Peptides against a protein of PDB entry 6UG1. Designs and how they scored, part 28

Target 1, 304 residues: chain A of PDB entry 6UG1
Amino acid sequence: SNEERKRRKYFHMLYLVCLMVHGFIRNEWINSKRLSRKLSNLVPEKVFELLHPQKDEELPLRSTRKLLDGLKKCMELWQKHWKITKKYDNVGLYMRTWKEIEMSANNKRKFKTLKRSDFLRAVSKGHGDPDISVQGFVAMLRACNVNARLIMSCQPPDFTNMKIDTSLNGNNAYKDMVKYPIFWCEVWDKFSKKWITVDPVNLKTIEQVRLHSKLAPKGVACCERNMLRYVIAYDRKYGCRDVTRRYAQWMNSKVRKRRITKDDFGEKWFRKVITALHHRKRTKIDDYEDQYFFQRDESEGIPD
Target 2, 301 residues: chain A of PDB entry 6UG1 as posed
Amino acid sequence: SNEERKRRKYFHMLYLVCLMVHGFIRNEWINSKRLSRKLSNLVPEKVFELLHPQKDEELPLRSTRKLLDGLKKCMELWQKHWKITKKYDNEGLYMRTWKEIEMSANNKRKFKTLKRSDFLRAVSKGHGDPDISVQGFVAMLRACNVNARLIMSCQPPDFTNMKIDTSLNAYKDMVKYPIFWCEVWDKFSKKWITVDPVNLKTIEQVRLHSKLAPKGVACCERNMLRYVIAYDRKYGCRDVTRRYAQWMNSKVRKRRITKDDFGEKWFRKVITALHHRKRTKIDDYEDQYFFRRDESEGIPD

## One batch from the design tools (peptide; aimed at target 1 M13)

Design b2_p15_7 (made by RFdiffusion4)
Pose (drawn by RFdiffusion4):
Structure b2_p15_7 (pose): chain A 301 residues (1-169, 173-304), chain P 15 residues (1-15)
Amino acid sequence: as target 2 above (301 residues)
Amino acid sequence: DLEEELEEILEEAKE
């Protein structure tokens, strides 16, 4: 019914707002001073110097390389620090079906509250699922004074799914691509470096294509790329989906609430509500990248 | 404040 259609659109907006705000608060917890000081001693002087390379006037590229080596070394040592990698209970933060949600609302059960202290304890011990692991990785980079963003792929239920049944054909297929990952700024190449230290264990300087965007019909059942939100040290919140969307104006726009005007205005209201800093020059360099990327997409196939 | 602002945005969306 058209009524159920409208409810799905609203609940989608509601769940999305909650997800994005959770990203905002989790990013705050990541900045915890007490935790940052402990995680900083995990980084040797050699690697620390690689994470803060000297300006090389003749060839800025060498500085970028040193940072990449540093990022690689950090990924490695984080693989060692993280001793216990749990499985997501049930579905984690991956996209759920309308049926699954309706049923979760029905069954109230008992839910162990988490809070901030428990999160900190878990990151310091090295116990957690991949979300906690990558978030802790970002906290470590920040304790070393690197401009690290937390990236979250918000996976609200699909408001474009009109079906009354909503059934699907696997765990391994869900976890192929991450919900959380990291970006780090390169002041020499003036670009954001994408880092996934937990799932794909890769570092990529995304230009026109990215390894992180999910592919194949089976894998996209639980992970439909729509809202890639970046949170930074100074409490910025930016929609970074353009970096990770091969067909943004075609394929992805149809799945976002921003397809109509009311949707874009509303989404902007939330981003602004979550962006608690003023514009820096880096924001301009990023907008330039996005503009170029937006104009190079062209006609679809 | 942020909570009130989000509630107002959701109330507008509901209407």

Design b2_p15_7_s1 (made by RFdiffusion4, then SolubleMPNN; from b2_p15_7, 4 letters changed)
Fold by OpenDDE base, seed 3:
Structure b2_p15_7_s1 (fold): chain B 304 residues (1-304), chain A 15 residues (1-15)
Amino acid sequence: as target 1 above (304 residues)
Amino acid sequence: DLEEELQKILEEFKK
């Protein structure tokens, strides 16, 4: 019905705001001075020097290579620190079906909300789910004075799916769900003037995204609970930016149709949400990023 | 502040 379409759109928007606020709160928690002091001790001086290379005036690419090597070593150090990777409770922050949402509304499950103190302890001990692990990795890089962003792929229920039964059947459903991350890291490369993508936990990869990312979900089974629609970046200065364009190969042709921003009302609404979560002034880094997004839009073109 | 701003955004959508 038209009423059910309106209800699903409204619930998608509410759920999206809750997810974006969750990302904001986690980004604040990883700025903890107490946590920063503990995590800086995990990084040896030689690795710190690689994270902060001198500018090579002859070949700036040599400086980028040092930074990439430093980030690789940080991922290895992080794997040694992290002792226990817990499975997600149910589906974690992956996408729920409409049926699962309706069934969950009837179950007053006491969700154990993770408190800030419990989060800081979990990161410090190296015990937690993959999301906590990624968030802790971002905290470690920030403790080393690296300009690292927390990235969140927000997974609100699909308001474009009007099917009554959206039940997911299959023994491998969890493996397919966790094949691609929900949280990852970006690091600013001051030499190339680009963001470097880092997945320290799931795919254990570092990439310089040009046209496509390895972190973008591929295949029907993986896309059932992880649809790339809202990739939000949270920086150390409480900036909030939509970085979906980086990871979406087909932003205009495919991704836009599944976003609230498909129409002018949804675009204006979503801009208000981003503005409410963006607590810093614009910088030259934002100018370079916007220029990159513009070039990506021109290169994709308008779908015929 | 943030909660109030988010509530205003949600109220604007109920209209």
Scores: peptide ipSAE 0.033, ipTM 0.721, DockQ to the pose 0.913
OpenDDE base, seeds 1, 2, 4, 5: peptide ipSAE 0.032, 0.029, 0.031, 0.027; ipTM 0.721, 0.708, 0.719, 0.702

Design b2_p15_7_s2 (made by RFdiffusion4, then SolubleMPNN; from b2_p15_7, 9 letters changed)
Fold by OpenDDE base, seed 1:
Structure b2_p15_7_s2 (fold): chain B 304 residues (1-304), chain A 15 residues (1-15)
Amino acid sequence: as target 1 above (304 residues)
Amino acid sequence: SLESYLQKLLDEFKK
């Protein structure tokens, strides 16, 4: 019905806001001064120097290469620190079906929320789920004065799916779900004026995204619980930005149709949510990023 | 508060 369509759209919006606020709160927690002091001790001076290369005036690419090598070494150090990767409880922050939401509403299960103290302890010990691990990695880079963002791929239920019975009957459902991350890192390259994508936990990869990312889910089974729609960046100064354009090859033709921003009302509403979570002034970094997104939109064109 | 603002944003959609 039209009423059920409105209900699902509303519930999608509510769920999206809750996810975006969760990302904001985790981004605040990883700015902990106590955690920063502990995590800075994991990074040797030689690796710190690679993270902060001098500007090579002859070949700026040499400075970018040093930064990339420093980030690679930080990923290796992080893997040595991280002792226990826990499985997600149920589906974690991956996308739920409408049936799972209805069943969960009937089951008055009080979800145990992870407290800030428990999170900081988990990161310090190297014990937790993959999301906590990624968030801790961002905290370590920030402890080394790297301009690192926490990236969150928000997975609200699909309001465009009007089917009632989407039973995901897959024996490999968990493996397919966790094939691609929900959280990752971006690092600002001051030399190339670009964000570097870092997945320290799942794919263990560093990339300079041009047209496509390795982190973008591919294949039907993977997309059932991880649909790239809302990739939100949280910086060390409490900036909040939609960076979906970086990771979406087909933003205009495919991704936009699955977003609340498909219509003018949804665009205005989503802009208000971003504005509410964006607690810093605009910088030249935002100008370079917006220019990159503009060029990506022009290059994709308008879908026929 | 952020919570009060978020609630207002949700109420705008119920209309």
Scores: peptide ipSAE 0.065, ipTM 0.773, DockQ to the pose 0.916
OpenDDE base, seeds 2, 3, 4, 5: peptide ipSAE 0.024, 0.025, 0.059, 0.050; ipTM 0.693, 0.665, 0.769, 0.765

Design b2_p15_7_s3 (made by RFdiffusion4, then SolubleMPNN; from b2_p15_7, 7 letters changed)
Fold by OpenDDE base, seed 3:
Structure b2_p15_7_s3 (fold): chain B 304 residues (1-304), chain A 15 residues (1-15)
Amino acid sequence: as target 1 above (304 residues)
Amino acid sequence: SLEEELQKLLEEFRK
C-alpha cells in the first residue's frame, strides 16, 4: 500500500539517524586521552617515523610509499594486539529485513548497550567484535598523530523493498554478511592530497581508491545485509562527511535510487542530518575531497 | 542539543 511505503520510508530515516549518531558517539569515545596514551605505546619509533615521513621534494610518491608501509606495519601490530574477535550478536549493525524488524518489535530483548567504560576496556584488552576492533585501530592511528577517520557504512532497512516476506534463508548467511566490513578507516595522505582506505580487520587491505573499492559489497548474497548507500566519515575534530561517492562505482545509476536523497526533500533532510553532526570548520582537505568527488561524478556521467 | 536537533529532524517527517 501507499501507507506501508510511507511507513518504511519514515522508519528508514529514523534508523539512519540512529546509526549516524552511533557512529558519532563511537568517534567521540575513540578520542579518549586515556586510551590514546595506552595505544601509542603499541607503535615503535621506527613505525612512527614511517607514518610521518619527510616530504621528498624530488619524488613525493616516495613519501606516500613510506606512509603506506607504516600503515601496513600498524595493521600487523594491531593483529598482535587483538586477542579475541567476538562474533556479532545476531546481525550487529548489518541490514535487517522488514520481517526481522517487525518480529523484533514484539521481543523486548534487553540489548546490552555497551557503555563507554566497557568499550575503552575492550579496545585496551583487544577483546571485542570487528567494529570495536576497527574503532580501536582508528584510535591507535590518532594516538600517533595520524589524521585518521572512522568510516561507517550505514545499513538502514531498504525502503525500496516492498516485498512482504524478506526472510533470508541459508546456512552461510553469517559468512556472506561479514564478508565485507561495516566500519573501516581512512588516512589523509598529505603528499598525494588523497584519502587512503584501510580495512585493518576484515579484508586486511590498504587501497588508494580510484574508480572502485575492494570494500564495496559484490554479489547478491553479500548485498542482502550490506548495501553500500551511506558511507559516513567521522574525523578527529568531529567532522561528519558523506563519502559514499568514493566507494560507489555507480552512484548516479544505482546507489542514488536506494537513498533517501533520491528526491529533493530527502536531499535537504539528509544535508540537515550531516550538518547537525558536523562540528568543525571547512578545511583545504575538504576542498581536495570535494574536487575528487566532482571528478568522479563527471567520469561516471549521467545514466542514460 | 544534538538530541533536540535530531528530534526536530524526525518531527519534520511526521508531517
Scores: peptide ipSAE 0.030, ipTM 0.744, DockQ to the pose 0.876
OpenDDE base, seeds 1, 2, 4, 5: peptide ipSAE 0.029, 0.025, 0.029, 0.027; ipTM 0.737, 0.683, 0.736, 0.723; seed 2 fails the geometry check

Design b2_p15_7_s4 (made by RFdiffusion4, then SolubleMPNN; from b2_p15_7, 4 letters changed)
Fold by OpenDDE base, seed 1:
Structure b2_p15_7_s4 (fold): chain B 304 residues (1-304), chain A 15 residues (1-15)
Amino acid sequence: as target 1 above (304 residues)
Amino acid sequence: SLEEELEKLLEEFKE
């Protein structure tokens, strides 16, 4: 019905706001001064120097290469720190089906919310789920004065899916779900004027995204619980930005149709949500990023 | 507060 379409759209928006607020809160928690002091001790001076290379005036690419090597070594140090990777409880922050939502509404299950103190302890000990691990890695880079963002791929239920029975029948459902991350890191390269993508936990990769990312879900089974729609960046100064354009190859032709921003009302509403979560002034870094997004939109073209 | 601003954003959508 038209009513069920409105209901699913509303519930998608509510769920998206809750996810974006969760990302904001986790980004605040990883700015903990107590955590920063502990995590800085994991990074040797030689690795710190690689994270902060001198500007090579002859070949700026040499400075970028040093930064990339420093980030690689930080990933290796993080793997040594992290002792226990817990499985997600159920589906974690991956996308739920409408059936799972309806069933959960009927079940008065008290979700145990992780407290800030428990999160800081988990990161400090190296014990937790993959999301806590990524968030801790971002905290370690920030402790080394690296301009690192927490990235969250928000997975609200698909309001464009009007099917009632969306039972995901599959023996490998968990493996397919966790094949691609929900959380990752971006690091500002001051030499190339670009964000570097870092997945320290799942794919254990560093990339300079041009047209496509390795972190973008591929294949039907992986996309059932991880649909690239809302990739939100949280910086150390409480900036909030939509960076979906970086990771979406087909933003205009495919991704936009699955977003609330498909219409002018949804675009205005989503801009208000981003504005509410954006607690810093604009910087030259935002100008370089917007220029990159503009070039990506022009290069994709308008879908026929 | 952030909570009050988010509540307003949700009310604007019920209309």
Scores: peptide ipSAE 0.023, ipTM 0.685, DockQ to the pose 0.923
OpenDDE base, seeds 2, 3, 4, 5: peptide ipSAE 0.022, 0.022, 0.022, 0.023; ipTM 0.620, 0.625, 0.681, 0.685

Design b2_p15_8 (made by RFdiffusion4)
Pose (drawn by RFdiffusion4):
Structure b2_p15_8 (pose): chain A 301 residues (1-169, 173-304), chain P 15 residues (1-15)
Amino acid sequence: as target 2 above (301 residues)
Amino acid sequence: SEEEELDEILEELLE
């Protein structure tokens, strides 16, 4: 019914707002001073110097390389620090079906509250699922004074799914791509470096294609790329989906609430509500990348 | 109305 269609659109907006705000608060917890000081001693002087390379005037590229080596070394040592990697209970933060949600609302059960202290204890011990692990990795980079963003792929239920049944054909297929990952600024190449230290264990300087964007019909059942939100040290919130969307204006726009005007205005209202800092020059360099990327997409196939 | 409810919920979450 057209009524159920409208409810799905609203609940989608609601669930999306909650997800984005959770990204905002979790990023706040990541900045915890007490935790940052402990995680900093995990980084040797050698690697620390690699994470803050000297300006190389003749060839800025060498500085970028040193940072990549540093990022690689950090990924490695984080693989060692993180002793216990749990499985997501049930579905984690991956996209759910309307049926699944209706049923979760029906069954109230018992839910262990988490709070901030428990999160900190888990990151310091090294116990958690991949989301906690990558978030802790970002906290470590920040304790070393690197401009690290937390990236979250918000996976609200699909408001474009009109079906009354909504059934699907696997765990391994869900976890192929991450919901959380990291970006780090390169002041020499003036670009954001993408880092996934937990799932794909890769570092990529995304230009026109990214390894992180999910592929194949089976894998996209639980992970439909729509809203890639980046949170930074100074409490910025930017929609970074353009970096990770091969066909942004075609494939992805149909799945976002921003396809109509009311949707874009509303989405902007939330981003602004979550962006608690003023514009820096880095924001301009990023907008330039997005503009070029937006103009190089062209006609679809 | 639905937008106002969302705005209220957003304010509550940010508090």

Design b2_p15_8_s1 (made by RFdiffusion4, then SolubleMPNN; from b2_p15_8, 5 letters changed)
Fold by OpenDDE base, seed 1:
Structure b2_p15_8_s1 (fold): chain B 304 residues (1-304), chain A 15 residues (1-15)
Amino acid sequence: as target 1 above (304 residues)
Amino acid sequence: SELEELEKFLEELLS
């Protein structure tokens, strides 16, 4: 019905706000001074120097290469630190079906909220789910004074899916779900004036995204619980930015149709949510990023 | 805080 379409749209909006707030809270927790002091000790001086290369005036690419090598070594150090990767208890922060949401609303399951103290202990011990591991990796880079962002791919229920029963029947449903991450890292390269994408946990990859990312879900089975729609970046200064354009090859033709921002009301609403979560002044880094997004929109063109 | 309530609400929605 038209009413059910409205209900699903409003529920999607509420769920998206809750996800974005969760990302904001986790971004605050990883700024813990106590955690920072512990995690800085994991990074040897030689690796710290690679993370902070001198500017090569002759060939700035040499400085970027040192930074990339430093980030690779940080991923290796992080793998040594992380002792236990827990499975998600259910689907974690991956996308739920409308049926799962309806069933959960009927089941008054008291979830045990992960407290800040428990999170900090989990990261410090190297015990937790993949999301906690990524968040801890961002904390380690921030402890080394690297301008690292926490990236969250927000997975609200698909308000464009009007099917009542979306039974996800499959023995491999968990493997397909976790094939691509929900959380990852971006690192600012001050030499190339670009964000470097880092997945330390899932794909264990470092990339300089041009047109597409390895982190963008591909294939029907993977996209059932992980649709690239709202990729939100949280920086060390409590900045909040929509960076979906970086990871979406087909933003205008495909991704926009599945976002709340497909209409003017949704665009204005989503901009208010971003503004409410953005607690810093604009910087030259934001100018370079917006220029990159503009060039990506021009290069994609208007869908026919 | 409202943020902690929203996190709790999210966890309840994610049940």
Scores: peptide ipSAE 0.031, ipTM 0.728, DockQ to the pose 0.078
OpenDDE base, seeds 2, 3, 4, 5: peptide ipSAE 0.025, 0.026, 0.025, 0.029; ipTM 0.696, 0.684, 0.701, 0.719

Design b2_p15_8_s2 (made by RFdiffusion4, then SolubleMPNN; from b2_p15_8, 7 letters changed)
Fold by OpenDDE base, seed 1:
Structure b2_p15_8_s2 (fold): chain B 304 residues (1-304), chain A 15 residues (1-15)
Amino acid sequence: as target 1 above (304 residues)
Amino acid sequence: SELKELEEFLKKLLS
């Protein structure tokens, strides 16, 4: 019905806000001074120097290569620190079906909320789910004075899916779900004036995204619980930015149709949510990023 | 109306 379409749209909006606020709270927790002091001790001086290379005036690419090598070594150090990767409880922060939401509303299951103290202990011990591990990796880079962002791919229920029963086929569902991450890292390269994408936990990859990312879900089975729609960046200064354009090859033709921002009402609303979560002044880094997004929109063109 | 309710909800979540 038209009413059920409205209901699903509003529930999607509410759920998206809750996810974005969750990302904001986790981004505050990883700024913990106590955690920072512990995690800085994991990074040897030689690796710290690679993270902070001198500017090569002759060939700035040499400085970028040192930074990339430093980030690779940080991923290796993080793997040594992380002792226990827990499976997600149920589907974690991956996308739920409308049926799962309805069944969960009927079941008064008190979700055990992870407290800040428990999170900090989990990161410090190297025990937790993949999301906690990624968040801890961002905290380690921030402890080394690296301009690292926490990236969250927000997975609200698909308001464009009007099917009542989306029976997800059971057995391989977890493997397909976790094939691509929900959380990752971006690091600012001050030499190339670009964000470097880092997945320290899932794909264990570092990339300089041009047109497409390895982190973008591919294939029907993977996209059932992980649709690239709302990729939100949280920086160390409590900045909040929509960076979906970086990871979406087909933003205009495909991704926009699955976003609340497909209409003017949704665009205005989503801009208000971003503004409410953005607690810093604009910087030259934001100018370089917006220029990159503009060039990506021009290169994709308007869908026919 | 609906936008104001969502703004008030956002204010409550971010408080």
Scores: peptide ipSAE 0.026, ipTM 0.673, DockQ to the pose 0.622
OpenDDE base, seeds 2, 3, 4, 5: peptide ipSAE 0.026, 0.025, 0.026, 0.024; ipTM 0.693, 0.672, 0.711, 0.701

Design b2_p15_8_s3 (made by RFdiffusion4, then SolubleMPNN; from b2_p15_8, 6 letters changed)
Fold by OpenDDE base, seed 1:
Structure b2_p15_8_s3 (fold): chain B 304 residues (1-304), chain A 15 residues (1-15)
Amino acid sequence: as target 1 above (304 residues)
Amino acid sequence: SELEELEKKLKELLS
């Protein structure tokens, strides 16, 4: 019905705000001074120097290469620190079906929220789910004075899916779900004026995204619980930015149709949510990023 | 904080 379409759109909006607020809170927790002091001790001086290379005036690419090597070594150090990777309880922050949401609403199960103290202990011990691990990695880079962002791919239920029964059948459902991350890292390269994408936990990859990312879900089974729609960046200064354009190859033709921002009302609403979570002034880094997004929109073109 | 309470209520709606 038209009413059920409105209900699903409203519930999607509410759920999206939830996820974005969760990302904001986790981003605050990883700014813990106590955690920072512990995690800085994991990074040897030689690796710290690679993270902070001098500007090579002749060939700025040499400085970027040192930073990339430093980030690779940080990923290796993080793997040694992280002793226990827990599976997600149920589907974690991956996308739920409408049926799962309806069943959950009927079953008043008390969700045990992880407290800040428990999170900080989990990161310090190297014991937790992949999301806690990524968040801890961002905290370690921030402890080394690296301009690292926490990235969250928000997975609200698909309001464009009007099917009642969306039962996901399959023995591999968990493997397909976790094939691509929900959380990752971006690091500012001051030499190339670009964000470097870092997945320290799932794919264990570092990339400089041009047209497509390795982190973008591919294939029907992987996209059932992980649809690239709302990739939100949280920086160390409590900035909040939509960075979906970086990771979406087909933003205009495919991704926009599945976003709340497909209409003017949704665009204005989503802008209000971003503005409410963005607690810093604009910087030259935001100008370089917006220029990159503009060039990506022009290069994709308008879908016919 | 109000945000943590909101996150909790919202996780309860999602549980």
Scores: peptide ipSAE 0.031, ipTM 0.743, DockQ to the pose 0.079
OpenDDE base, seeds 2, 3, 4, 5: peptide ipSAE 0.028, 0.024, 0.026, 0.024; ipTM 0.707, 0.659, 0.702, 0.692

Design b2_p15_8_s4 (made by RFdiffusion4, then SolubleMPNN; from b2_p15_8, 6 letters changed)
Fold by OpenDDE base, seed 2:
Structure b2_p15_8_s4 (fold): chain B 304 residues (1-304), chain A 15 residues (1-15)
Amino acid sequence: as target 1 above (304 residues)
Amino acid sequence: KELEELEKFLEELLS
């Protein structure tokens, strides 16, 4: 019905806000000074120097290469620190079906919310789910004075899916679900004026995204619970930015149609949410990023 | 109405 379409749109909006606020809270928690002091000790001086290379005036690319090597070594150090990767409880922050939401509404399941103290302990011990591990990795880079962002791929239920029964087959579903991350890291490269993408936990990859990311879900089974629609970046200064354009090859033709921002009402609403979560002044880094997004929009063209 | 409720909910969540 038209009413059910409105209900699903509203629930999508509410769920998206809750996810974005969750990302904001986790971004605050990883700024813990106590955690920072512990995590900085994981990074030896030689790796710290690679994270902070001098500008090579002859070949700036050499400085970027040092930073990339430093990030690789940090990823290796993080794997040594992380002792226990827990499975997600149920589907974690991956996308739920409408049926799962309806069933969950009837079952008042007490979700055990992880407290800040428990999170900080989990990161410090190296025991937790993949999301906690990624968040801890961002905290370690921030402890080394790296301009690292927490990235969250927000997975609200698909309001464009009007099917009543969206039941997913259970057993193979977990492997396909976790094939691509929900959380990852971005690091600012001051030499190339670009964000470097780092997945320290899932794919264990570092990339400079031009047109395509390895972190973008591919294949029907993987996209059932991980649909790239809202990739939100949280920086160390409580900035909040939509960075979906980086990871979406087909932002205009495909991704926009599945976002609340497909219409002017949804665009205005989503801008209000971003503005409410954006607690810093604009910087030259934001200018370079917006210029890159503009160039990507022009290069994609208008979908026919 | 629904937007105002969502704005209030946002204000409560962000407070």
Scores: peptide ipSAE 0.032, ipTM 0.697, DockQ to the pose 0.787
OpenDDE base, seeds 1, 3, 4, 5: peptide ipSAE 0.031, 0.029, 0.028, 0.031; ipTM 0.696, 0.696, 0.736, 0.697; seed 4 fails the geometry check

## One batch from the design tools (peptide; aimed at target 1 H22 S104 F111 K112)

Design b2_p16_1 (made by RFdiffusion4)
Pose (drawn by RFdiffusion4):
Structure b2_p16_1 (pose): chain A 301 residues (1-169, 173-304), chain P 16 residues (1-16)
Amino acid sequence: as target 2 above (301 residues)
Amino acid sequence: SDELHEYLDEEYEKLM
């Protein structure tokens, strides 16, 4: 019914707002001073110097390389620090079906509250699922004074799914691509470097294509790329989906609430509500990248 | 995560 269609759109908006806010608060917890100081001693002087390379006037590229080596070394040592990698209970934060949600609302059960202290304890011990692991990785980079963003792929239920049944054909297929990952700023190449230290264990300087965007019909059942939100040290919140969307204006726009005007205005209201800093020059360099990327997409196939 | 799921289930029931 058209009524159920409208409810799905609203609940989608609601769930999305909650997810994005969770990203906002979790990013706050990541900045915890007490935790940052402990995680900093995990980084040797050699790697620390690689994470803060000297300006190389003749060839800025060498500085970028040193940072990449540093990022690689950090990924490696984080693989060692993280001793226990749990499985997501049930579905984690991957996209759920309308049927699954309706049924979760029915069954109330008992839920162990988490809170901030428990999160900190888990990151310091090295116990957690991949979300906690990557989030902790970002906290470590920040304790070393690197401009690290937390990236979250918000996976609200699909408001474009009109079906009354909503059934699907695997765990391994869900976890193929991450919900959380990291970005780090390169002041020499003036670009954001994408880092996934937990799932794909890769570092990529995304230009026109990214390894992180999910592919194949089976994998996209639980992970439909729509809202890639970046949170930074100074409490910025930016929609970074353009970096990770090969067909943003075609394929992805149909799945976002921003396809109509009311949707874009509303979405902007939330981003602004979550962006608690003023515009820096880096924001401009990023907008320039997005503009060029937006104009290079062209006609679809 | 659990708290967020629980809150959203309650909001879902209200919506219904």

